# Designs tried in a protein design run: peptides against a protein of PDB entry 5HOI. Part 280

Target 1, 351 residues: chain A of PDB entry 5HOI
Amino acid sequence: FRYMPFSPAGTPFGFTDRRYLTMNEVGYVSTVKNSEQYSITVSFFDVGRFREYHFEDLFGYDLCFLNEKGTLFGQSKTGQIQYRPHDSIHSNWTKIIPLQAGERITSVAATPVRVIVGTSLGYFRSFNQFGVPFAVEKTSPIVALTAQNYRVFSVHYSQFHGLSYSLSELGTSSKRYYKRECPLPMSLPNINSDMKKDANLDYYNFNPMGIKSLFFSSYGDPCIFGSDNTLLLLSKWRSPEESKWLPILDSNMEIWKMSGGKETTDIHVWPLALAYDTLNCILVKGKHIWPEFPLPLPSEMEIRMPVFVKSKLLEENKAILNKKNEIGADTEAEEGEEDKEIQIPVSMAAE

## One batch from the design tools (peptide; made by RFdiffusion4, then SolubleMPNN)

Design b1_p26_3_s4 (from b1_p26_3, 15 letters changed)
Fold by OpenDDE base, seed 4:
Structure b1_p26_3_s4 (fold): chain B 351 residues (1-351), chain A 26 residues (1-26)
Amino acid sequence: as target 1 above (351 residues)
Amino acid sequence: SSLYNSIFDPSRAEERRRKAAALINA
């Protein structure tokens, strides 16, 4: 096994001089190899809010994370990171992460308020958006990171224990764990079955964990999309004993249904984000399981959650709250902490 | 933050579904 640099929905070069460093609901970052340098382009899906920009990369950034405020770049071997705000008001900053011999940055994540760096030795480094360090923690080897606001979803790998995950919140004073190195029930790529196609071997060499992407949903739930093309969502993560991974979408089955029951071995789902009940994705047709250039138009897959859509539960809870307020019951409206998990009524959890 | 961007705008949801179906059935 070799630790490889991971970025959400990043693609390999394959036989080309270009790849996507990352992509999500905000946009996509591409890099083109030009002799000894790279040209990086940051492109956006909301062309009304953002302007595409490019720059020359002399360092060979192989890690990237895109958010609504900026782009974080990293070089896995040298430990260099760069944050580039999308606006011209805030300055770019660069930092060198100290690495031990053989240590690699394996993943980076950035939110408008936090920057996170994970390494092959399990160093978890946190910064603010200006590159001011908060802490260094030693964990199991980190293979993937994503973050939303103050929350971090990390995937860890041990040769003895396989995949684990953590969910943490990076406050101003301390790191809180909701989940700490718990087993991750994700299937690893099967080298013997899947490697019959050269394209699968190329992807395995790029990403041996088969994690196509990981993200937080619009509701702040950790999501992971593995090599089995199943979208897993971490439900009830605020209740450590009740927390479970839900297979909310089998994308192969959904493609099969959409085809009218035809075997479609040349259609692939490339995950971007989970927006409410809809997986934002790229549908890829061809030999490679990843999008090539130009980027195909994003598609959506509706998630048939067996569980009532959190939107309906939110609407029902708002309707119940509004009815309680109309009835003049002095039930102190506990200020609905936006951070309260929507309690699914027990009656709805049994179907 | 609004996950609504120009590509993922709800007004284009039918167009996206139609294009997805066309790609899968082509």
Scores: peptide ipSAE 0.394, ipTM 0.865, DockQ to the pose 0.198
Fold by OpenDDE base, seed 2:
Structure b1_p26_3_s4 (fold): chain B 351 residues (1-351), chain A 26 residues (1-26)
Amino acid sequence: as target 1 above (351 residues)
Amino acid sequence: SSLYNSIFDPSRAEERRRKAAALINA
């Protein structure tokens, strides 16, 4: 086993000179090999809010995380990281992460308020958006990271215990764990069954965990999309005893339905984000399971799970709040109500 | 509003569905 640099929905070069470093609901970051240099382009899905930009990369960045405020780059071997705000008002910054012999940065994540670096030795390093360090923690080896606001979803790997996950919040003074190195019920890529196609071997060598992407949903629930093409969502993570992974979408089953029940062996789902009850994705046709160039227009898949109750209950709660505000009732909206976990009725969790 | 230029804008939902259907059925 080798620890490889992971970025959300990143693609391999394959036989080409270009790949996607990362992609999500905000946009996509591409890199092109130009002799000993790389040209990086940061592209956006909302061309009204953002302008595409490019720069020369002399370091060979192999890690990337894109958010609404900037792009974090990392070099897995050298420990160099760079944060580039999308707005020209804010300065770029660079930092070298100290690495031990044989240590690699395996994943990076950035929010508007936090930068996180995870390593193959399990060093978890946290910074603010300006690269000021908060803490260094020793965990199990980190293979993937994502973050939203102050929350971090980390995936860990042990040869003895397999995959685990943590969910943490990075306050100003302390790190809180909601989940700490709990078992992750995700299937690893099956070398013997899936590797019959050269393209699957190339992808396995690029990403041996088969984690195509991980993200937070629009509701702040951790999501992971593995090699089995199933979207897993962590439900009830605030309640340690009730927390469970839900298989909210079988993307192969959804392609089968969309085809009218035909076997489609050349259509692949590439995950971007979970927006409410809809998986934003790229539909890929061809031999490679990942998108090539140019990037196809994004598609959407509706999730069939009772998370529909979360959207309806949020709309109903917003409608109730708006009606209460119109009635002029000085109900102190306790700031704590936004953090109330929407209880899915037990009857819907069984369908 | 700047939203109309997003690929994920609801106004482009029919374009996304049409392209997805064409890709799957081709």
Scores: peptide ipSAE 0.398, ipTM 0.873, DockQ to the pose 0.140
Fold by OpenDDE base, seed 3:
Structure b1_p26_3_s4 (fold): chain B 351 residues (1-351), chain A 26 residues (1-26)
Amino acid sequence: as target 1 above (351 residues)
Amino acid sequence: SSLYNSIFDPSRAEERRRKAAALINA
């Protein structure tokens, strides 16, 4: 297994010279390969609050985290990190994270008050927004990070134990754990079934954990969106015994509902953020499961517990059709009825 | 006046829904 650099909703290059380093509710960061260097552009969804900017990247940053105050960049192999405030009042800063032989920065996160660096050896490094170090902690290998205010959601991976997660608060003088390396009930990418398409293999090589994004909700709940296209939310995390992962959206089912029950194998959800009861996302049409250039207009999906399985709905509809045919009702079952919109019962659309 | 230039502004919700529906049904 190889630890790859993770950034929230980051995309691979594929066969192109450009990719998204990260995207969320604030905006999107793109990089373009120009011979031996890269050009980075930081773009925003609120063009009234923020101005797009670009710079030349001589380091080849492969890690990124965007927040409302700045952008953190990282280079997984060299250990270089750079923080760039969006406001010119605050200076950019750059530093090198010391890495052991074979160690990689696997994820970076930044809030207006904290910078976090996680590594393939499980070094968790914390800084303030000015790059002043607080602590270095040794954990299980870190594969993903996100942060909001003082809180950090970290995902860890062990070949023996699989995925685990931690939820911590980085105070001024101490780190508090709400959860520490607890099992994460997220499905890993199924290499045998899903890798039949070259595009899926390219994405797997870029992101072998299948974590499309990792974020905090607007209410401050940890969220993860895996390769199964299910949004998981950590509920009641303040109460250790009551804490549970909730599957609050099956995005494949929502696309299926939105299509009127059509098979939409070329429509993909790319997660950005959970704002209240709505997943902010990019709807992607095409061969690749990730957005290309230009970035499509963001969309929204309402969160819903996946109580109904698409297969069950299809079986129930087939059973209803078969019963109607047995009763000798002149249902003009024209041979083309396989393409008829599966009427989702209003009750199931309301649940 | 258009104080909400955000793509996620509620005032643009109909535009987002229309574009999503067009993408899914195309």
Scores: peptide ipSAE 0.397, ipTM 0.871, DockQ to the pose 0.148
Fold by OpenDDE base, seed 5:
Structure b1_p26_3_s4 (fold): chain B 351 residues (1-351), chain A 26 residues (1-26)
Amino acid sequence: as target 1 above (351 residues)
Amino acid sequence: SSLYNSIFDPSRAEERRRKAAALINA
């Protein structure tokens, strides 16, 4: 098995000189190979808030994470990382992560307050937004990372145990685990069934875990989108005994419905983010399961939670609203916006 | 008000749906 560099919704080069390093709800980062040099472009979906920028990459960055404040780049083999704020007021910084023989950076993540580096040996390295280190922890081998605010969702791989996940919070003085190396109920790509198309082999060689993306929802829930094109959401992660993965969208079934029941084998969903009840995605038509250039206009798919899950989450939201109304008389405690539990929009309850 | 320039702006939801439907039905 070879550990490959993973970035959320990153695409392979295929037969082209260009690829997406990452994409999400903020934007997309592309790289173009010119001989031994790369030209990186950071593009945004909100052209009113952000200005597109580009730079020359002499290192061949193969890892990327985009947030609202900056872009983190990494080179999996050399251990070099670079953080580039979108605002010119803040300085870029570069750091070399010390790697052991055969160790690779497998994933990077960045929030406005944290930088995270995961490796093929399971070194979890945390920094602030200025590249000041907090800690180094030894975990199972890390294959994917995402982060929101102080929270980190990590995916681990063991040859003996398969996929696991962790959910942690990186405070100022300590790391808290909500979940620590728990089994991840995601299927790995089936080499024998999917390899009938050369495009699937190219994608498997680029991403052997088949994780198209992972992100936090707008409500702060860990989400993962695998090779089966199912969106999984980690529900009730604050309650360790009640926490479960929910299949909230079968994207193949949604495409089938949108087509009027036609077999559409050339249409693919490429996930970006989960905003409320809607998966932001790229609809890709063609031979490749990933978006090519130019990037198609983003699309939306409504999530279809099972009726039993919808009802239970609505009951939980009502119970929380009632508790907040009972407790909310006396203490103006600044409970930070981070603890807003999943409000299911009324729209999701009607179907 | 600069909010209307996002590709994900609600004002562009009909455009996104129309393009998605055209792609799926083509």
Scores: peptide ipSAE 0.397, ipTM 0.872, DockQ to the pose 0.143

Design b1_p26_4_s1 (from b1_p26_4, 12 letters changed)
Fold by OpenDDE base, seed 1:
Parts: sequence; C-alpha cells; structure tokens
Structure b1_p26_4_s1 (fold): chain B 351 residues (1-351), chain A 26 residues (1-26)
Amino acid sequence: as target 1 above (351 residues)
Amino acid sequence: MEEEEERKKKIEETRKKIAELAKEEE
C-alpha cells in the first residue's frame, strides 16, 4: 500500500499537463506542468470578493487547501509547506516539515486561525496561521484532513482496522477530542468491479481511498464524500454516544431521478461543499468522474435531510433568545455562549 | 423568502442541467 497526497476535491493529471490541486465553495486551485516547473493559479467563484492570482511553483506542490483568507500548499515528499494569503497585506511564509525516511505529508488543512499537517506515519502537526507550531501528536496514519475554524476532521487508515476518523478542536492550550480514531463507515473503492474502466484506475492510483472530498458543513458538521458518491454527515458529534453518520445524499440516485430514470453512465457529481441543505458541486459530463478544464459553474443539489430543522431551530432559538432579551427581566443570567447542540426533535428525523 | 426562492431556483436549474446532459447521451 502507498499513501498518496490527498487534497479536498483534487483531480489527477491523467494524460494531461494540468489538474486541480483542490476545490471547494471558495474557489479552485489549478496547476499546469511547464517543463520542469509548475504554474499554479488560485481562482475564485466570487470574482467580486477575490482576485485570481498565479505563481511559479519550483517545488511541485501536490497538496493544497483553500480557505477564505489564503491557500496552503504542501510537497508530500520534501515536507515543504507554503501559506499564501489572498490579500497582499499579509506575507507568504514557507516551512519545512521534518519527515522521517519514507514518511510523506498525506494531507494539509488551513483555516484563518490554524494550519494542520498530517503524515503517512500519523504525525499530526498543528500551527497557527503564521506557521508558529503548537504541537506534534502521534496518531494512526493520516490519509485526509479538513478544518473549519478551530475544528479538525481527520481520516486515518490502518492496514488492520481500515478507515477511522477523529474530530478535534485545536484550542490555544490543548487539543480536545470529540471523536478519536472511531470507525468510519465508508466503503473503500472496489478494485475488482470499478477498475474495469481505465479512467477509474487512474483515479484510484491518484486517490486509493476514494475520498473525493471532505469538508465541514455551514453548520460545522463533518462531511465526507466517498467513491460510492454518497454524502455522509456526522450528526450529534458533541454527544459521543449519540454520534452517527447520516447518508444525507445519494448523488447517483439523484442523477437517476433528475434524468427521468435514465441509466446515465457519464454524468458525475464532484463535491465542493455543503451549504445549509444543498450540496454545492460540479456536474461533470464525460468518461472521467472528475472535472476537466475549463471548470463548469457550480450546481446545487438538495439533500434528503431537511436541514430546515437546524436552520429553523437556529432561527427559533434566536427568536426565543431575542424575545427573552426584549422581555427586560432584570436577571443577570451570565450569557455563557454555551455552544448548545440544537436538539433536532425526533418527529423531524422520521421523514 | 428571497433566499429560499433563489435556492429553489438553483435546485431547479440543476435539475434542468442534469436532464439536458442526460439527453446528450441519446
């Protein structure tokens, strides 16, 4: 088994000179082979908010993570990482991650406040947005990372135990675990059935875990999109005993319904993000399951679980809080912003 | 109300796009 560098929604080169290093709701990062060098372009969907930029890559960055404030790059073999703010006010920084013999950076993630590096030996390295290190932890081998604010969703692989996941919070003083190396109920790519098409073999060689992307939802729930084209959402993760993966969208079935029940073999969903109750995705037409160039405009697919429950409960809880604040009762109730997990009423979980 | 109408519009645009892409296979 060989650990491959993973980036959210990254694409292989295939037979081309270009690929996407990563893409999400913010934008997409492309790299083009230019002789012995690479040219990297960071593009955005909101062209009014962000300006596209490019640079020459002399290192051959094979890891990338895009957020609203900057782009993190990594080189899996050398251990070099670079953070590039989108704004010119902040300086770029570069760091070398010390790697053991045969160790690879397998994934990187960046938020406006944290940088995370995961390796094939299970070294989990945390930094602030300026590259100041916090900690090094030894975990099971890391195969994928995503992060939102202070929270990190990590996927681990063991040859003996298969896929596991962790959900952690990177505070200022310590790492808190909500979930620690728990079994991940995601199917690995079936080499025998799916690899009959050369295009699928190329993708498998690029991404042997079949994780097309992982992200946090707009509500801060960990999401993963595997080779089965099912969007899984981790529900009730604050309650370790109640935490469960929910199959909130089968994209193959949604394509089948929307096509009028046609067996389409050349329409694919490429996941970007989960915003409220919609999967933001690229609809791909063709032999490859990944988007080619130019990138099609994003599309929205409705998820099966009405996140209307969370938004409506958030709005109802905000409306209840606002009504309590308008009823000027003199009680100095300490507004501890307890990040109270909104309990979804059982009646709405049965639809 | 406007955000929900815009969301419904985008979902319907996605449905149309899939239906169009599925006709190009015939």
Scores: peptide ipSAE 0.365, ipTM 0.856, DockQ to the pose 0.530
Fold by OpenDDE base, seed 3:
Structure b1_p26_4_s1 (fold): chain B 351 residues (1-351), chain A 26 residues (1-26)
Amino acid sequence: as target 1 above (351 residues)
Amino acid sequence: MEEEEERKKKIEETRKKIAELAKEEE
């Protein structure tokens, strides 16, 4: 296993000179390789609220976090971070995070009030929005971070214990844990089954954890979207004994349902955010599971607990088709080969 | 009422978009 820089919904370069550093409900940050430097563009979905801006990156930022007030950049190897407010009234600031030999920044997060840096050695560094440090804590190795207001959702990885998560509040005087390095019931990418396609191997080399994104919902619940394309939500996290991960969307099942039961291989969901009862996402068509350029407009999917397994639905539909063919063999009606849309039983759409 | 109708509209637009993208695979 290799610790790689993680940013929410970040994409690899692949065979191109450009990639998305991050994207969410606010917008998307792209970087283009220009010889020995990069050009970074910060773009927004609400073009009336925000103005797109760009700058030359001489450092090769490979970490990014976008919020409604600014963009945090990081360089995983050098430890350089930069915060750029979207409003020109506030000054940009740059800082070097001290790294040990072989230590890397693995993730960064920023809110309007906090900046967080996580490392491959498990150093958790907190700052205010002006880059003033609060504390340094030693945790298990950090692989992903997100934050909303004062709250931080961190994902940790141990070779011995797998994935864990923490949920914490970064007050002015102290860090409070709601959850501290608890087991995360997320499936890791299966190298042997899923990596048979070169495009999946490229993505795995970019993101070995398969965490496409993590975010807080509009209600402030931690969400994670893994390689299995299932959205997990942490419910009841305020009550330590009642807290549970809920699978609130199987995006592969949703694509299958919305396609009329077609076996699609080139339609992918790329998660952005969870707003109330809808997953904001990019629908990707093509070989790569990630969006290319230009970025498609965001789409909304309704969340629901995945009660139905695709295999069971396919078996039930085959059984219905076989029964129709047994009954229909006695009536020579030349009703044309209407496209065999796998009708989802209405009873399965209402539960 | 308007927000719920707008939500239903966006979900239906997503359904149509997936159905269109699924026809381009044939």
Scores: peptide ipSAE 0.366, ipTM 0.855, DockQ to the pose 0.846
Fold by OpenDDE base, seed 4:
Structure b1_p26_4_s1 (fold): chain B 351 residues (1-351), chain A 26 residues (1-26)
Amino acid sequence: as target 1 above (351 residues)
Amino acid sequence: MEEEEERKKKIEETRKKIAELAKEEE
């Protein structure tokens, strides 16, 4: 087994000179090989809000994370990271992460307030958005990272224990764990059955964990999309004993239904984000399970779980809070109430 | 209300797109 650099929804080069470093709901980052250098382009789906930009990459960045404020780049072997704000008013910064012999940066994540670096030796490094370091923690080997605001979803791999995950919050002074190296019930790619197609072997060599993407939902729930094309959502993560992975979408089954029951072998879902009750994704037609160039327009797939109940409960709770504020009840709304896990009634979690 | 109608429209567009892509295998 080799630790490979992972970025959310990143694609291999395959037989081409170009690939996507990452993509999500904000946009997509591409890199093109130009002899000894690379040209990186940061593109956005909302062209009215963001301006596409490009730069020459002399380092060969193989890690990327895109957010609404900037793009984090990393070089897995050298330990170089670069943060590039989308706004030209803010300066780019570069840092070298110290790596041990044979250590690799395996994943990077960035929010408007945090930068996270994970390594093949399980070093978890946290920074603010300006590259000021907070802490270094030793965990199990990190294979994937995503982050939203102050929260980090990390996937770990041990040769002895398989896949695990952590969910943590990076405050100003401390790291809180909601979940710490708990078993991740995700199937690994089956080398013997799936590798009959050369395209699957190329993807396996690029991403041996088969994690196509991981992200936080619009409701702040950790999501992972594996090689089985099932979207898993971590429910009840604030309650460690109640926390469970929900298979909220089998994308192969949805393709099968939407095709009229045809056994399609060349239609693939490439996950971007979960917004409310819809998976934002790229529909891929072809031999490769990943999008090629040009990138198709994003598509939305409905998830089976009534996440709409969570939105209604959020709206109802906001409406109740607004009514309490209008009635002049001087209940100090502790800033901690917005982060209360909405108790979805058990009856609605069974559909 | 408008957001829910737009969401339903996008989901239906996805269904149509998959049905179209599945005809290109024939």
Scores: peptide ipSAE 0.367, ipTM 0.857, DockQ to the pose 0.513
Fold by OpenDDE base, seed 5:
Structure b1_p26_4_s1 (fold): chain B 351 residues (1-351), chain A 26 residues (1-26)
Amino acid sequence: as target 1 above (351 residues)
Amino acid sequence: MEEEEERKKKIEETRKKIAELAKEEE
């Protein structure tokens, strides 16, 4: 196993000279390889609120986190980080994170008030938005980070214990844990089943945890989207005893429903954010499970809890088809092929 | 009211887009 640099919804280069470093509800950060240099572009979905900008990257930044106030960049091997405010009022700053031999920065996160750096040795480093350090904590190896305001959602990996998560609040005086290295019930990518397509192997080499993204919902709940294309939400995290992961969306099932029950193999959901009861995502058509260039416009998917079992829907659709075939024997009426939307029985939305 | 109607419209646009993308595979 190799610790790879993780950024939320980041894409591999594949066979191209360009990739997305990160994307979310605010925008997307792309990098293009030009010989020995990189050109980074920070783009926004709200073009009225923000201006796109670019710069030359001489360091080869492989970590990125975008928020409404700025962009954090990191270089996993050298330990260099850079914060770039979107406004011209605040200055850019750079810092070198001290790394031990073989240590890598594995993830970075930034909010308007905090900067967080996680490493392959489990060093958790916290800073303010100006790069002033607060603390260094030793945890299990960090594989992914996200943050909202003062809250941090961290994913950890141990060869002995698998995936775990922490949820913490970085106050002015102290770090509070709501959850500390609790088991994360997310399936890891299955190398034997999923790697039959070369494109899946390339993605696995880029992201061996299969975490497409992690974010906080608009309500401040931790969310994670794995290789199984299921959106998990951490419910009731303020109550230790009531805290549970909820499968709030099976995106493969939603694609199947919206396609009229077609077994599509080339439509993919790429997660951006959870706003209220809608998943913001990029719909991707093609062999690659990640968006290419240009980036398609974001799409919205409605969350339906609980996640229905595909088998029940297939049985109900077969029962509906059989009833139509029994009734359709007697009336030759040429009622045109109106696209009779398979009415998902309202009864399934009420359980 | 307007925000909920706009949200319903975007969800329906997503449904149409998936249906179109699924027809292009045939």
Scores: peptide ipSAE 0.364, ipTM 0.854, DockQ to the pose 0.879

